# Ledger of designs, part 4: peptides against a protein of PDB entry 3T6J

Target 1, 375 residues: chain A of PDB entry 3T6J
Amino acid sequence: PIVESYIGFIESYRDPFGSRGEFEGFVAVVNKAMSAKFERLVASAEQLLKELPWPPTFEKDKFLTPDFTSLDVLTFAGSGIPAGINIPNYDDLRQTEGFKNVSLGNVLAVAYATQREKLTFLEEDDKDLYILWKGPSFDVQVGLHELLGHGSGKLFVQDEKGAFNFDQETVINPETGEQIQSWYRSGETWDSKFSTIASSYEECRAESVGLYLCLHPQVLEIFGFEGADAEDVIYVNWLNMVRAGLLALEFYTPEAFNWRQAHMQARFVILRVLLEAGEGLVTITPTTGSDGRPDARVRLDRSKIRSVGKPALERFLRRLQVLKSTGDVAGGRALYEGYATVTDAPPECFLTLRDTVLLRKESRKLIVQPNTRLE
Target 2, 372 residues: chain A of PDB entry 3T6J as posed
Amino acid sequence: PIVESYIGFIESYRDPFGSRGEFEGFVAVVNKAMSAKFERLVASAEQLLKELPWPPTFEKDKFLTPDFTSLDVLTFAGSGIPAGINIPNYDDLRQTEGFKNVSLGNVLAVAYREKLTFLEEDDKDLYILWKGPSFDVQVGLHALLGHGSGKLFVQDEKGAFNFDQETVINPETGEQIQSWYRSGETWDSKFSTIASSYEECRAESVGLYLCLHPQVLEIFGFEGADAEDVIYVNWLNMVRAGLLALEFYTPEAFNWRQAHMQARFVILRVLLEAGEGLVTITPTTGSDGRPDARVRLDRSKIRSVGKPALERFLRRLQVLKSTGDVAGGRALYEGYATVTDAPPECFLTLRDTVLLRKESRKLIVQPNTRLE

## One batch from the design tools (peptide; aimed at target 1 E207)

Design b1_p8_6_s3 (made by RFdiffusion4, then SolubleMPNN; from b1_p8_6, 6 letters changed)
Fold by OpenDDE base, seed 1:
Structure b1_p8_6_s3 (fold): chain B 375 residues (1-375), chain A 8 residues (1-8)
Amino acid sequence: as target 1 above (375 residues)
Amino acid sequence: GGSFELDF
C-alpha cells in the first residue's frame, strides 16, 4: 500500500484569532479508486476556476497543478478528524508554490451510515434520497471545497519593496466598479487581518464554491453521475448544506454571542443567504414530533436551485472573494457577522429553533481507530 | 482554514 502522513502545527481552528496552529498528525493509506476521480477533477481545475464568479484578476495569475489524493486514515492525532484537507494554509505559498489536497475517504464513510429513523429535520419524501446520495454528494462537495474552494482566489499584495502583484490602474473591483482601494501590506496575512472571522469566513467561501460549482455538468460527469442521478446528487448536496445550517445552531452559545465551530458557523451563514433569497427556495417549518415535543423540517425546492439559489450564492460568493482579495476587513466583517447573527426574530426564530435542535440532538458518534492487516 | 470537517 501507498502510505501518506503529515505532522506539525497545521490547522488554526482552535485559535480564536485563527493564527496559531494546533499540533496534528495522521497516517493514512491511499485509496487508488477514489483518487482517480479527484485526479480527473484536477485535470479540469484550470477550466473550472474560470467558472467562479469573479474576474480573472481576482484569481491566481498562474495555475499550478495541485495533487489530490483520497486517503483511508489509520490514525489521526488531533482535536478533530477532518474529511478533507488543503495544505499549506499560507496563501502566499498557495499562490506561488502550489498546494496538496486530500480526502479522508473512510471519515466520509462514517457520515454515510445514517439510519433513516434517526435522520432529523428532513421531509419524509427526502429521506430516502438523502440516505442514497449523501455519500456521493460528500465526495463532490469535499473535492470542490478543497481543490476549488481553498485552492482558489488571489490576495492583492504590496510587497516590502512597494511593488503590487496586480495592476492598480486596470484591475476593477466588480462590486464597486472602481479601482482597487485596499490590499495586504507586507507582513499582513489573511489570518492576521481577518482574525476572529478568518477561519469561518474561509470555510464559508469554500463551502459556497462547492455548492456553486456542483451545478456544473462537467463536475458531475467527473464523479460519474449522469441524468437524473446527477440532479439527485446536486439536490442532496444543497439539501445537506441547508440542513447543516440548522444543525449548526448547536454550536452557537447565545450567552456569549459566540460560535464554537468554524465550519458550522459557515454553514449557518450559507443557510441565511439562501433563506434571504426567498421565493420558496428554503423553508424551515417548526413542527411537533410524534413524541409531542418540538421538531422542525427543512425543505429545499429543487426546481429553484438554479433559478433562485445559484444567483443568490453567486452574488454572495463574489462578495466574499472580493472582500478577501482586497483585505477589506471592515466590509468583510460587516457582511459575514451580519449573516452569522443569531436572533429570535421572525419568521425563522433561530434561537427557538436552536432549542429544538438541542432537543433533537443525537448522541455523538465515536470514531475508532481501525486495524489493518497484510494478508 | 484548509479543511472540510463534519460533526457526525
Scores: peptide ipSAE 0.268, ipTM 0.891, DockQ to the pose 0.699
OpenDDE base, seeds 2, 3, 4, 5: peptide ipSAE 0.073, 0.191, 0.181, 0.149; ipTM 0.825, 0.867, 0.857, 0.843

Design b1_p8_6_s4 (made by RFdiffusion4, then SolubleMPNN; from b1_p8_6, 5 letters changed)
Fold by OpenDDE base, seed 4:
Structure b1_p8_6_s4 (fold): chain B 375 residues (1-375), chain A 8 residues (1-8)
Amino acid sequence: as target 1 above (375 residues)
Amino acid sequence: GGTFELDP
């Protein structure tokens, strides 16, 4: 078997300021069959990057072919086991040196073990479809999230010698129609500038890329989905995201006005964006469970994903990228914290919904290390 | 970065 490993101070999710990495490491075996799908995705990456909703001037100057592998994890030492990884976590290195992507396939497979009777916040008519396609749709989402999410976009930089990595006279900000007015100075990084919102903001951008690009037929074809199956994968991927946005409320602490998990905060933000789009795209309805206690249902109108959801996500995603590229912390914080704010304002009454989410909270899953042997 | 289903 082909064995991969990594070790070091890598992820900064546990640092409130997004700077200090946590020590982690893993040993894994390459899954050749699943890796072949990601190789096809890599082969299409340069073309798919052009489908993202920002001008080429806001994308990397030169495409660098990344590596993407599906891994079955044997041992993972850390505070949590991800389903996918993109490294390094430095945007400048991603732009100039390249990056590596991995999908932790057997971790993803654990997510498939959902019992219908324990599946919360979905309509009964959606539960079987969700269970059937959650795994496959998540494979697509993780692949896009890592490769084309974290692997996309450009930071505008002025180096220590005063040179710019963009043409100040010709590059136009698509949101303002004006020349670029802000950038990263020497020594400034994404994390150093955006600080407390950096990790969650970036995860939100990556998740949004996944939702946006999963609508592309070529992407679904790469993963082996066509016709009705492709449409179901799209639907379940979007449904999973809006459901996750509701579940995210578990990780908000009202008393401290803070979020305890970057990805869940990101998913809540996406939910807010899609709710703002209106037109019946997403509906959250408080209900009463069979036990007589509060419950809720999330409904996504499949017929409005492309007509309502995609345009809303396009505008939002472009704005995320432009603010990131230009180092506009004030604008970025205003945008992101606006969507990340949790109140009890009607019609959603998110703080009330949070009580429902907590009431329906499931016990945390324990992931147990597998074993392997030669035969 | 990484992708997590829930809390890491």
Scores: peptide ipSAE 0.344, ipTM 0.904, DockQ to the pose 0.492
OpenDDE base, seeds 1, 2, 3, 5: peptide ipSAE 0.272, 0.315, 0.339, 0.297; ipTM 0.882, 0.893, 0.901, 0.886; seed 3 fails the geometry check

Design b1_p8_7 (made by RFdiffusion4)
Pose (drawn by RFdiffusion4):
Structure b1_p8_7 (pose): chain A 372 residues (1-112, 116-375), chain P 8 residues (1-8)
Amino acid sequence: as target 2 above (372 residues)
Amino acid sequence: HHGSYFFS
């Protein structure tokens, strides 16, 4: 459609429980030139789902070209203006017929070297160069194969299923599936506090995972002297964001104040656990003399160490999502999402530095439409 | 579930 639109109580992020949605609405026009660069990603999107760490029976039944667009925003009502979105928020529809992927083009043109904190003098060069371009990649993957992948196991009214039980097996355990989503049950209704952050973490992780693929970069025009940087800046940005996320964590209440930031911290911790000197947090000193930190990500070890930690992570996340296992899901997540002062990082002590170097986000003014 | 992505 020339004009794209949507509205309702949709994103559930701000409900302390995680079920009730916050009202919003948007009207934006579809840009053509930048969309083809996405519709391409949609065309070849079918294969990639099978590259995911879980078998094809643990994925949605068919596939689709649901849609992927680039929208110049006219009116976006509500608290915020996301870079990209995957909706509607009803999972059942995501697997039965389809969904849609939205990359807002003109919001980007808004958001783009001393404020590059927690990086090195190198790095921030590659950061300034490849941040913008790589943003499109991460978003495309986050939206398309982030939430586009995965399958829910639901018990329909009668004792039957939405799938064949005897033929489905859990790779982690080896048994046959003993858990699932029953009638009326949904992602938020079960995982609740964690559902948003958990799902977002899965999406971003698939983001990096498939951001390691040559094809996607060929879609975005990255290869050779190109294919490197973008991937690096992407991962580096992910680990850095995992650091900045401490600001949005409340230690007193042992509570996270956001899904994205928390998820990013989790991915950071998983990478840190992979060890092998791949990632480091150094309690440095800024030129101003105050405290500071430098995030060190060895790029040569990306495929040899980090990738395994990823696909094992995604395999677990997805496995616990399909069967709807909350116990394992939390125990696997709230354990990763825990914030403490234990070395050789001391995140409780690092959070202060993160707050000192903290940033306050900008404001996006919006135009109106007068009726003549 | 609602999927969205935000700036870093």

Design b1_p8_7_s1 (made by RFdiffusion4, then SolubleMPNN; from b1_p8_7, 6 letters changed; failed a check: a repeat of another design)
Amino acid sequence: MTGTFYFD

Design b1_p8_7_s2 (made by RFdiffusion4, then SolubleMPNN; from b1_p8_7, 5 letters changed)
Fold by OpenDDE base, seed 5:
Structure b1_p8_7_s2 (fold): chain B 375 residues (1-375), chain A 8 residues (1-8)
Amino acid sequence: as target 1 above (375 residues)
Amino acid sequence: MLGTYYFD
């Protein structure tokens, strides 16, 4: 088998400032069969990047074809196992040298193991569809998230010699209509500049890219979905995200006004964006469970994903990218923290919903490390 | 990175 590994101080999610990596290591085996769909995605990546809702001037100057491999993890040492990885975590290196993507296939498979009776916060009519398409939709989301999420966008930089990596005279900020007024200086990085929001903000951008691009017919075709199946995959992907946004409340600590998990914070932000879009796209309804205790239901109107959801996400995603590219920390923080605030304000009453989420929380699944044998 | 906090 083809063995891959990585080791070192890699991911900074546990650093409040998003800069210091946690020591991690894994050993994995390449899953050739599962890698094929990601290879097809890579083959279309350059074209799909053009579909992202920002001007080409805010995208990488040159497309560098990355690797994308599905891995079956044998062992993982760290505080948490991801579903996908994009490395290196240095934007400058991603732009100039390239990057690698991996999907942790067997980790995803564990996530696919959903028991209908334990599936919370969905309408009954959605449960079977959700169970059927959660896995496939998650493959789509992971692929897009890593490759075209983390793998997209340009940082405007002035180097040590004072040279810019963009034309100051011609590049226009699409949000302001003005020339670029801020950028990264020598020694400044995404993480160093955006600090406490950097990790979650970037995850939110990547997740948003996934939702946005999964609407593109070519993406679904790449993953082998056509017709009604493609539409169901789209629906379940979006449904999963809005549900995840609700579940995310578990990871908010009201007393400290902080989030304990970057991805979950990101998913909550996306939920807030889609709720703000209105028009009946997303509805969260408090209910009473069969046990007489508080419950909730998330509803996503399939017919409004493209008409309401896509435009809302487009605007939001563009703003995320523009603020990231220009190093506008003040604007970025204002935008992101605005959507990341958790209050008990009506109509959502998120703090009350959090109590419901905690009440309905199931025990986390155990991931068991496999054994290998020589035949 | 996409974290695996999807485990129910």
Scores: peptide ipSAE 0.062, ipTM 0.816, DockQ to the pose 0.311
OpenDDE base, seeds 1, 2, 3, 4: peptide ipSAE 0.047, 0.043, 0.055, 0.073; ipTM 0.800, 0.786, 0.813, 0.818; seeds 1, 2, 3, 4 fail the geometry check

Design b1_p8_7_s3 (made by RFdiffusion4, then SolubleMPNN; from b1_p8_7, 5 letters changed)
Fold by OpenDDE base, seed 1:
Structure b1_p8_7_s3 (fold): chain B 375 residues (1-375), chain A 8 residues (1-8)
Amino acid sequence: as target 1 above (375 residues)
Amino acid sequence: MYGSFWFD
C-alpha cells in the first residue's frame, strides 16, 4: 500500500488568534479508488475556478495543479480528526508553489453511520434520503471545500519593495465598482489581519464554495452522479449544511458570546444567510417531541435551491472573497460577525433553539483507530 | 487561509 504521513504544527483552529499551530500528525494508506475521483476533480479545477462568483482578478494569477488523495487513516495524533485537509496553510506558498489536498475517507465513513432513529431535526420524509446520500454528498462537499474553497482566491499584496501583485489602475472591486482601495502590506497575512475571525471566516468561504459549485453538473458527473441521483446529492448536501447550522448552536457559549468551533460557526453563518434569503427556502420549526419536550425540524425547499439559495449564496460568497482579497478587516468583521451573532430575537429565537439542540444532543461517537494487516 | 474540514 501507499503510505502517507504528515507531522508538525499545522492547524491553528485552537488558537483564538489563528496564528499558532497545534502539533498533530497522521499515518494513512491511500485509497486508490476514491483518489481517482478527486484526481478527476483536480483535472477540472482550473475550469471550475472560473465558475466562482468573482472576477479573474480576484483569483490566483496562475493555476497550480495540486495533489488530491483520499486516505484511510491508521493513526491520528491531535485534538480531533479532520475529514479533509488542505496544506500548506501559508497563503504565499499556496499562491506560488501550490498545495496538497487530502480526504480522510474512513473518517468520513464514521460520520455516515447515522441510525435513522437517532437522526435529529429532519422531517421524516427526508430521513431516508439523507441517510442514503449523506456519504456521497460529503465526498462532494469535502472535495470542493478543500480544492476549490481553500484552494481559491487571491490576496492583494504590496510587497516590501512597494510593488503590487495587481494592476491598481484596472482592477475593479465588483462590489463597489471602484478601484481597489485596500490591500495587504508586507508582513501582513490573512491571520494577522483578520485574527479572531480568520479561521471561521475562511471555513465559511470554503463551505460556501462547496455548496455553490455542487450545483454545477460537471461536479456531480465527476463523482458519478447523474439525473435524479445528482439532484438528490445536491439536495442532501444543502440539507446537511442547514441542519449543521442548527447543530452548531451546541458550540456557542452565550455567557462569553463566543464560538468554540470554527467550522460550526461557519455553518451557522451559512444557515443565517440562507434564512435571510427568505421565500420559504429554509424553515426551522420548533416542535414537541414524542417525549413531550422541545424538538425542532429543519426544512429545505428543494425547488428553491437554484432560484433563491444560489443567488443568496453567490452574493454572500462574493462579498466574503472581496473583503478577504482587499484586506478589509472592518468590512469583513462587520459582515461575518453580523451573521455569527446569536440572539433570541424572533422569528428564529436561536438561543431558545440552542436549548433544544442541547436537549436533543446525542452521545458523541468515539472514533477508534483501526489496526490493519497485509495477507 | 486554513485547510481542514470538520464534520458534525
Scores: peptide ipSAE 0.075, ipTM 0.828, DockQ to the pose 0.772
OpenDDE base, seeds 2, 3, 4, 5: peptide ipSAE 0.100, 0.086, 0.194, 0.122; ipTM 0.830, 0.838, 0.864, 0.839; seeds 2, 3, 4, 5 fail the geometry check

Design b1_p8_7_s4 (made by RFdiffusion4, then SolubleMPNN; from b1_p8_7, 5 letters changed)
Fold by OpenDDE base, seed 1:
Order: sequence, then C-alpha cells, then structure tokens
Structure b1_p8_7_s4 (fold): chain B 375 residues (1-375), chain A 8 residues (1-8)
Amino acid sequence: as target 1 above (375 residues)
Amino acid sequence: MTGTYYFD
C-alpha cells in the first residue's frame, strides 16, 4: 500500500488567536479508487475556480496544480481527527509554491454513520434521502472545501520593498466599485490580521465554496452523479449544512460569548445567511418530541436552493473573499461576528434552540484504529 | 487547514 504521513505543528484551531499550531500527526494508507475522483476534480480546478463569485483579480495569479488524495487513517494523534486537510496553512506558500489536499475517507464514514431512529432535527420525509446521500455528499463537500475553498483566493500584499502584487490603478473592489484601499503589509498574514476570527472565517469561506460549487453539474459528474441522483446529492449537501448550523449551537458557550469549534461556528454563520435570505428557503420549527420535551425540525425547500439560496450565498461568499483579500479586518469582523452572534431574539430564538440541541445530543462516536493485515 | 464533518 501507499503510505502517507505528516507530523508537526499544523493546525491552529485551538489557539484563540488562530496563530499557533497544535502538534499532531497521522499515518494513513492511500485509497486509490477515491483518490481518482479527487484527481478528476483537480483536473477541473482551474476552470472551476473561475466559477467562484469574485473577479479574477481576486484569485491567484497563477494556478498551481495541487495534489489531492483520499486516505484511510490508521493512526491519528491530536485533539481531533479531521475529515479533510489542506496544507500548508501559509497563504504566501499556497500562492507561490502550491498545496496538498487530503480526504480522510474512513473518518468520513464514521461521520455519516447515523441510525435513522437517532437522526435528529430532520423531517421524516427527508431522513431516507439524507441517510442515502449523506456519505456521497460529504465526499463532494470535502473535495470542494479543501481544493477550491482553501485553495482559492488571493491576498493583496505590499511586500517589504513596497511593491504590490496587484495593480492599484485597475483592480476594482466589486463590493464598493472603488479601487483597492487596503491590503496586507509586509509581515502581516491572514492569521495575524484577522486573529480570533481567522480560522472560523476561513472555514466558513471554504464551506460556502463547497455549497456554491456543488450546484455545478460538472462537479457532480466528476463524482459520478447524474440526473436525479445529482439533484439529491445537492439537496442533501445543503440540507446537511443547514442542519449542521443548528447542531453547531452545541459548541457555543453563552456565558463566555465564544465558540469552541471553528467549523461549527462557520456552519452556524452559513445557516444565518440562508435564513436571512428568507422566502421559505430554510425553516427551523420548534416542536415537541415524543417524550414531551422540546425538539426541532429543519426544512430546506429544494426548489429554492438555486433561486434563493445560491444568490444569497454568492453575495455572502464574495463579501468574505473581498474582505479577506483586502485585509479589511474591521469590515470582515463586522460581517462575520454579525452572523456568528447568538441571541434569543425572535423569530429564531437561537439560545432556546441551543437548549433543544443540547437536550437531543447523542453520545459522541468513538474512533478506533482499524485492523490491518497482509494478504 | 482541516475540515471536520461530525454533524451529528
């Protein structure tokens, strides 16, 4: 088998300032069959990057073909096992040297292994589709998230010599219609500028890219989905995200006004964006469970994903990228923290919903090292 | 960066 591994201070999710890496490492075996799908995605990456909702001037100047591999993890040492990885985490290196993506396939298998009777917060008529397509939709989402999410976008930089990596006279901010008014100075990085929101903000951008691009027929074709299956994968992917936004409330600590998990915060933000879009796209309905205690249901109107959801996500995603590219910390923080705010304001009453989420919380799944043998 | 997808 082909073995891959990494070790070191890699991810900064446990740093409140998003800067210092946590020491982690893994040993994994390449899944050749699934890797082939991701290779096809890589082959289309340059074209798909053009589908993202920002001008080419906000994208990397030169496309660097990354590696993408599906891995079955044998051993992982760290505070948590990811479903996907994009490294390095240095934007300058990503832009000049390239990057590598991995999907941890057997971790994904654990992530979607939920029994129907334990599946919370979905309407009954969605459960069977959800169970059927959650796994496949995860593959799509992870692939897009890593490759085209984390692997996209440009930071506007003035280097130590005073040179800009963009044309100040011609590049226009698509949100303001004006020339670029802010950028990263020498020594400034994404993490150093955006600090406490950097990790979650970037994860939100990556997740949004996944949702946005999964609507593209070419993406679904790459993963082997056509016709009704493709539409079901799209639906379940979006449904999973809005559900995740609700589940995310578990990771919010009201007393400290903070989030304990960057990805879940990101998913809550996306939920807020899609709720704000209105028009019946997403509905969260408090209910009473069979036990007489609070419950809830999330409904996503399939027919409004493209008409309502996509435009809302497009605008939001563009704003995320523009603010990131220009190093506009004030604007970025205002935008992101605005959507990340958890209150009990109607109609959503998110703090009340959080109580419901906690009430319905199931025991966390255990991940155990798989057995391996020579054949 | 890594993605975790334990949604439930």
Scores: peptide ipSAE 0.084, ipTM 0.805, DockQ to the pose 0.493
OpenDDE base, seeds 2, 3, 4, 5: peptide ipSAE 0.046, 0.070, 0.047, 0.048; ipTM 0.788, 0.795, 0.801, 0.797; seeds 2, 3, 5 fail the geometry check

Design b1_p8_8 (made by RFdiffusion4)
Pose (drawn by RFdiffusion4):
Formats: sequence, structure tokens, C-alpha cells
Structure b1_p8_8 (pose): chain A 372 residues (1-112, 116-375), chain P 8 residues (1-8)
Amino acid sequence: as target 2 above (372 residues)
Amino acid sequence: SFGAYFFS
């Protein structure tokens, strides 16, 4: 459609429980030139789902070209203006017929070297160069194969299923599936507090995972002297964001104030656990004399160490999502999402520095439409 | 579930 639109109580992020949605609405026009560069990603999107750490029976039944667009926003009502979105928010529809992927083009044009804190003098060079371009990649993957992948196991009214039980097996355990989503049950209704952050974490992780693929970069025109940097800046940005996320964590209440930031911290911790000197947090000192930190990500060890930690992570997340296992899910997540002062990082002590170097986001003014 | 990506 020339004009793209949508509205309702949709994103559930701000409900302390995680079920009730916050009202919003948007009207934006579809840009053509930048969209083809996405519709390409849609065309070859089919294969990639099978590259995911879980078997094809643990994935949605068919596939689709649901849609991927680039929208110049006219009116976005509500609290915020996301860079990209995958909707509608009803999973059942995501599997049965489809969903849609939205990359807002003109919001980007808004959001783009001393404020590059927690990086090194190198790095921030590659950051300034490849952040913008790589942003499209991460978004495309986050939206398309982030939430586009995965399958829910639901018990329909009768004792039957939405799938064949005897033929489905859990790779982690080896047994046959003993858990699932029953009638009326949904992602938020079960995982609740964690559902948002958990699902986002899975999406961003798949983002990096498939951001390691030559094809996708060929789609975005990255290869050779190019294919490097973008991938690096992407991962580096992910670990850095994992650091900045401490600001949005409330230690007193042992509570996270956001899904994205928390998820990013989790991915950071998983990478730190992979060890092998791949990632480091250094309690440095800024030129101003105050405290500071430098995030060190060895790029040569990206495929040899980090990738395994990823696909094992995604395999577990997805496995627990399909069967709807809350116990495992939480134990696997809230454990990773825990914030403490234990070394050799001391995140409780690092959070202060994160707050000192903290940033306050900008404001996006919007135009109106007068009727003549 | 709702999916959205934000700046970092």
C-alpha cells in the first residue's frame, strides 16, 4: 500500500505484568527505492530459517512473504517511535497466515565522537563508519527472522494438538515433549514479566547469528573489504549496549526497567561466559579523571567462540518457547539477567560509571496535516 | 508477541 497504517493497544512492554498493551497508532507512506533492498531479503528469507539451531519441526509450519517495507513516518502517536516493528502481536496469526515487517526510513535519518563512551579511539572510527549501514541489517534480521522464526506448541480444545507429538523431540533432553501452550494461553500470559525481554533477546541474538552470513551482507551490499567492519561494529555495538543497559536496571528492586536493554545485557553476559578473552570490561579512567570503562571485543575470535555461545543460546531459548516452559525459561534467563558485584566485572560497581557517562535520549518533533 | 527494534 502507498500508505501504511495501524493502531490499537499493541505493544505490551509497559505493563508491569506484561500482558496489557499500550495504545498507539501510526500513519506513514511506503518508500519504494529503499524497500526493494528489503524485499530482496524477503525473497531469500525462506532458506535461512533452516539455518537456525533447532530442527524444522521446531519451526513454524510453512513460511511467507508477509511483508518488509521502508516507511517515511507521518504520524506516530503514543510514547515512542520504534525503528522497526513486527506485527500484529498475535502469535497464532504469525504462524497461521503471516505477519508484517516494518523498517521506518525517516526516523533513521534523524538518529545518527566523544559521546561514543566505553569504546576505544579505534573502534569508534569503525563505529561511525558502519553503524548506520549495519543498523539496517540488524533491524531487518531482528524483525524478519527475530520473531519470524519459532513455533508454538498449543493444545487445542480437544486432546489433539497443532502438531505430531510422537515425532517431536527435545535436543537438550532427548525425551518427547512434556509441555506446551494450552487453550487460551499465550506468550505474555505465561512468561509475563520476562516474555517481552526474553523474546527480544532471542530476536537480537538471531540478528547477530545470521548477521554472520555472507548472503545477507550481499543483500545489503557488504563484502570483501566491507563484509568485515559491519559485522564487527554490529557485535561490538551489541556488547557495548549490554554494558549501557545497567542504567535501566534497578538493583534495589532487583528489577529491570526495559526488555531491550535487559536482553542486551543478557547477550553480553552469555558472550562473557564464552570466555577465551573474546570480551572484556576494564575499569579505566576517562581523560576528565573521573571513572570510566573500555569494552574490548576480540574480532578474530568471533566465529571460533562467540557463534557457538549464540546458537546454543538460541537453541535453548527456542526450545523452551515452543514447549512454553516457564520454569526452565526463567531459570535460564533470570540467572543470566542477574546483576551483582562479583568480579572480574563487578556490574554493581560498573553501573555507577554507566550512570555518570549516561545519556538522555533526544526528542522527535512531528508534523501535522491541516484540512483545507 | 510484539517485536520492535530500537537504537543503541

Design b1_p8_8_s1 (made by RFdiffusion4, then SolubleMPNN; from b1_p8_8, 6 letters changed)
Fold by OpenDDE base, seed 1:
Order: structure tokens, then C-alpha cells, then sequence
Structure b1_p8_8_s1 (fold): chain B 375 residues (1-375), chain A 8 residues (1-8)
């Protein structure tokens, strides 16, 4: 078998300031079959990057072909096991040297193991479809999230010598129509500037890229989905995201007004964006369960994903990127924290929904180290 | 930038 591993201070999700890495390590075996799919995605990456809703001036100057591998993890040491990884986490290195992507395939498989009777917050009509396509849709989402999410975008920088990595005279901010007014100075990084929101903001951007690009026929084709299957994968991917946004409320602490998980905060933000789009795209309906206790249902109108959802996500994603590129912390914080705010205001009453989410919480899945055999 | 995906 082909064995891959990493070890060190890698991910900073546990640092409130997003700067200090947690010590992590894994040993994994390459899944050759799934890796081949991701290699096809890599082969299309340069073209797909152009489909993102920002000007080329906000994208990397030079495309650097990354590596992408699907891994079956044998052992993982850390506070949490990711489904996908993009490294290094240093923007300068990503832009100048390249990056590596991995999907932890067997970790994803664990996430897919949901029994129908335990599947919360979905309409009955969606459950079978969700169960069928959750796995495949997640493979698509993880691939896009890592490769084209974390692997996309440019930071505008003035170096220690005063040189800019962009043309100040010609580059236009697509949101303002004006020249670029802010950038990263020497020694400033994404994490140092955006601090407490950096991790979640970046995850939100990456997740949004996944949702946005999964609508592209070429993406679905790469993963082997066509026709009705492709449409179902898209639907389930979006449905999973809006459901995840509801589930995310578990990770909010009202008393401290803080989030305990960056990805879940990101998913809640996306839910808020899609709810704001209106027009019946997403609906969360409080209900009463068979036990007489509070429940809820999430509905996503499939017919409005492209007409309502895509434009809303496009605008939001562009704003995320522009604010990131320009180092506009004030604007970025205002935007992101605005969507990340959890109140009990109607119509959503998110704090009340949180109580429902907690009430319906199921036991966490236990991930156990697998046995492997050589034949 | 951060580079991990955590599942539900």
C-alpha cells in the first residue's frame, strides 16, 4: 500500500485567534480509485477557478497544480478527525509553492452511516434521497471545498520593500467600482488581521465555493454523475448544507455569544444567507414530534437553487473574497458576524430552534481505528 | 487560510 502521513502543529481551529496550531498526526493508506477522481478534478482546476465569482485580479497570479489524494486513515491523533485537508495553511506558501489536498475517505464513510429513523430535521420525502446521495455529494463538496475553496483567491500584499503584488492603477474592486484601498502590509497575514473570525470565515468561503461550483456540469461529470443523478447530487449537497446550518446551533453558546466550531459557524452563516435570499428557497418549520416535543423540518426548493440560491451565494461569496483580498477587517467582520449572529428574533427564532436541535441531538458516532489486511 | 473540513 501507499502510505501517507503528517505530523506537527497544523490546524489552528482551537486557537481563538486562529494562529497557534494544534499538534496532530495521522497515518493513512492511499485509496487509488477515489484519488483518480480527485486527480481529474485537479486537471480541471485551472478552468474551474475562472468560474468563481471574482475577477482574475483577485485570483492567484499563477496556477500551481496541486496534489489531491483520497486517504483511508488508519490512525489519527488530534482533537477531531477532519474529512478533508488542504495544506500548508500559510497563504504565502500556497501562492508561491503550491499545496496538497487530501480527502479522508473512510472518515466520510462514517459520516454517511446515518439510519433513516435517526435522520432528523428532514421531510420524509427527502430522507431516502438524502441517504442515497449524502455520501457522493459529500465527496463532491469536500473536493471542491479543499481544492477550489481553500485553494483559491489572492491576498493583496505590499511587501517589505514597498512593492505591491497587484497593479494599484488598474485593479478595480468589483463591489465598489473603485481602485483598491486596502491590502496586507509586510508581516500581516490572514490570521493576524482577521483573528477571531479568520478560521470560520475561511471555512465559510470554502463551503460556499463548494456549493457554488457543484452546480457546474463539468464538476458532476468528473465525479461520474450525469442527468437526473447529477441533479440529485446537487440537491442533496445543498440540502445537507442547509440542514448542517440548523445542526450548527448545537455549537453555539448563547451565554458567551460564541461559536465552538468554525465549520459549523460557517454552515450557519450559509444558512442565513440562503434564508435571506427568500422566495421560498429555504424554509425551516418548527413542528411537534411524535413524542409531543418540539421538532423541526428543513425544506429546500430544488427548483430555486439556480434561480434564487446561486445568485445569492454568488454575491455573498464575492463579498467574502473581496474583503479577504483587500484585508478589510472592518467590512469582513461586519459582514460575517452579522450573519453569524444568533438571536431569537422572528421569523426564524434561532435560539428556540437551538433548543429543538439540542433536544433532538443523537449520540455522537464513535470512530474506531480499523483493521487492515494485506492479501 | 485554514484547510480542513469537518463533517456533521
Amino acid sequence: as target 1 above (375 residues)
Amino acid sequence: MYGSFYFD
Scores: peptide ipSAE 0.070, ipTM 0.830, DockQ to the pose 0.792
OpenDDE base, seeds 2, 3, 4, 5: peptide ipSAE 0.058, 0.086, 0.104, 0.066; ipTM 0.829, 0.844, 0.848, 0.831; seeds 3, 4, 5 fail the geometry check

Design b1_p8_8_s2 (made by RFdiffusion4, then SolubleMPNN; from b1_p8_8, 6 letters changed)
Fold by OpenDDE base, seed 5:
Structure b1_p8_8_s2 (fold): chain B 375 residues (1-375), chain A 8 residues (1-8)
Amino acid sequence: as target 1 above (375 residues)
Amino acid sequence: MYGSFHFD
């Protein structure tokens, strides 16, 4: 088998400032069969990048074809196991040297293991569809998230010699209509500049890219979905995201006004964006469970994903990218923290919903390390 | 990176 590994101070999610990596390591085996769909995605990546809702001037100057491999993890040493990885975690290196993507296939498979009777916060009519398509939709989301999410966008930089990596005279900020007024200086990085919001903000951008691009017919075709199946995959992907935004409340600590998980904060932000879009796109309804205790239902109107959801996400995603590219920390923080606030304000009453989420929380699944044999 | 450290 082809063995891959990594080791070192890699991911910074446990650093409040998003800069210091946690020591991690894994050993994995390449899953050739599962890698094929990601290879097809890579083959279309350059074209799909053009579909992202920002001007080409805010995208990488040169497309660098990355690797994308599905891995079956044998062992993982760290505080948590991801579903996908994009490395290196340096935007400058991603722009100039390239990057690698991996999907942790057997980790994803664990996440696919859903029991209908335990599936919370969905309408009954959605449960079977959700169970059927959660796995496939998650593959789409992870692929897009890593490759075209983390793998997209340009940082405007002035180097040590004072040279810019963009034309100051011609590049226009699409949000302001003005020339670029801010950028990264020598020694400034995404993480150093955006600090406490950097990790979650970037995850939110990547998740948003996934939702946005999964609407593109070519993406579904790449993953082998056509017709009604493609539409169901789209629906379940968006449904999963809005549900995840509700579940995310578990990871908010009201007393400290902080989030304990970057991805979950990101998913909550996306939920807030889609709720703000209105028009009946997303509805969260408090209910009473069969046990007489509080419950909730999330509804996503399939017919409004493209008409309401896509435009809302487009505007939001563009703003995320523009603020990231220009190093506008003040604007970025104002935008992101605005959507990341958790209050008990009506109509959503998120703090009350959090109590419901905690009440309905299931025990954490155990991931068991496999054994290998020589035949 | 994609995914939470918690699996439901």
Scores: peptide ipSAE 0.132, ipTM 0.830, DockQ to the pose 0.289
OpenDDE base, seeds 1, 2, 3, 4: peptide ipSAE 0.061, 0.045, 0.076, 0.088; ipTM 0.819, 0.809, 0.831, 0.835; seeds 1, 2, 3, 4 fail the geometry check

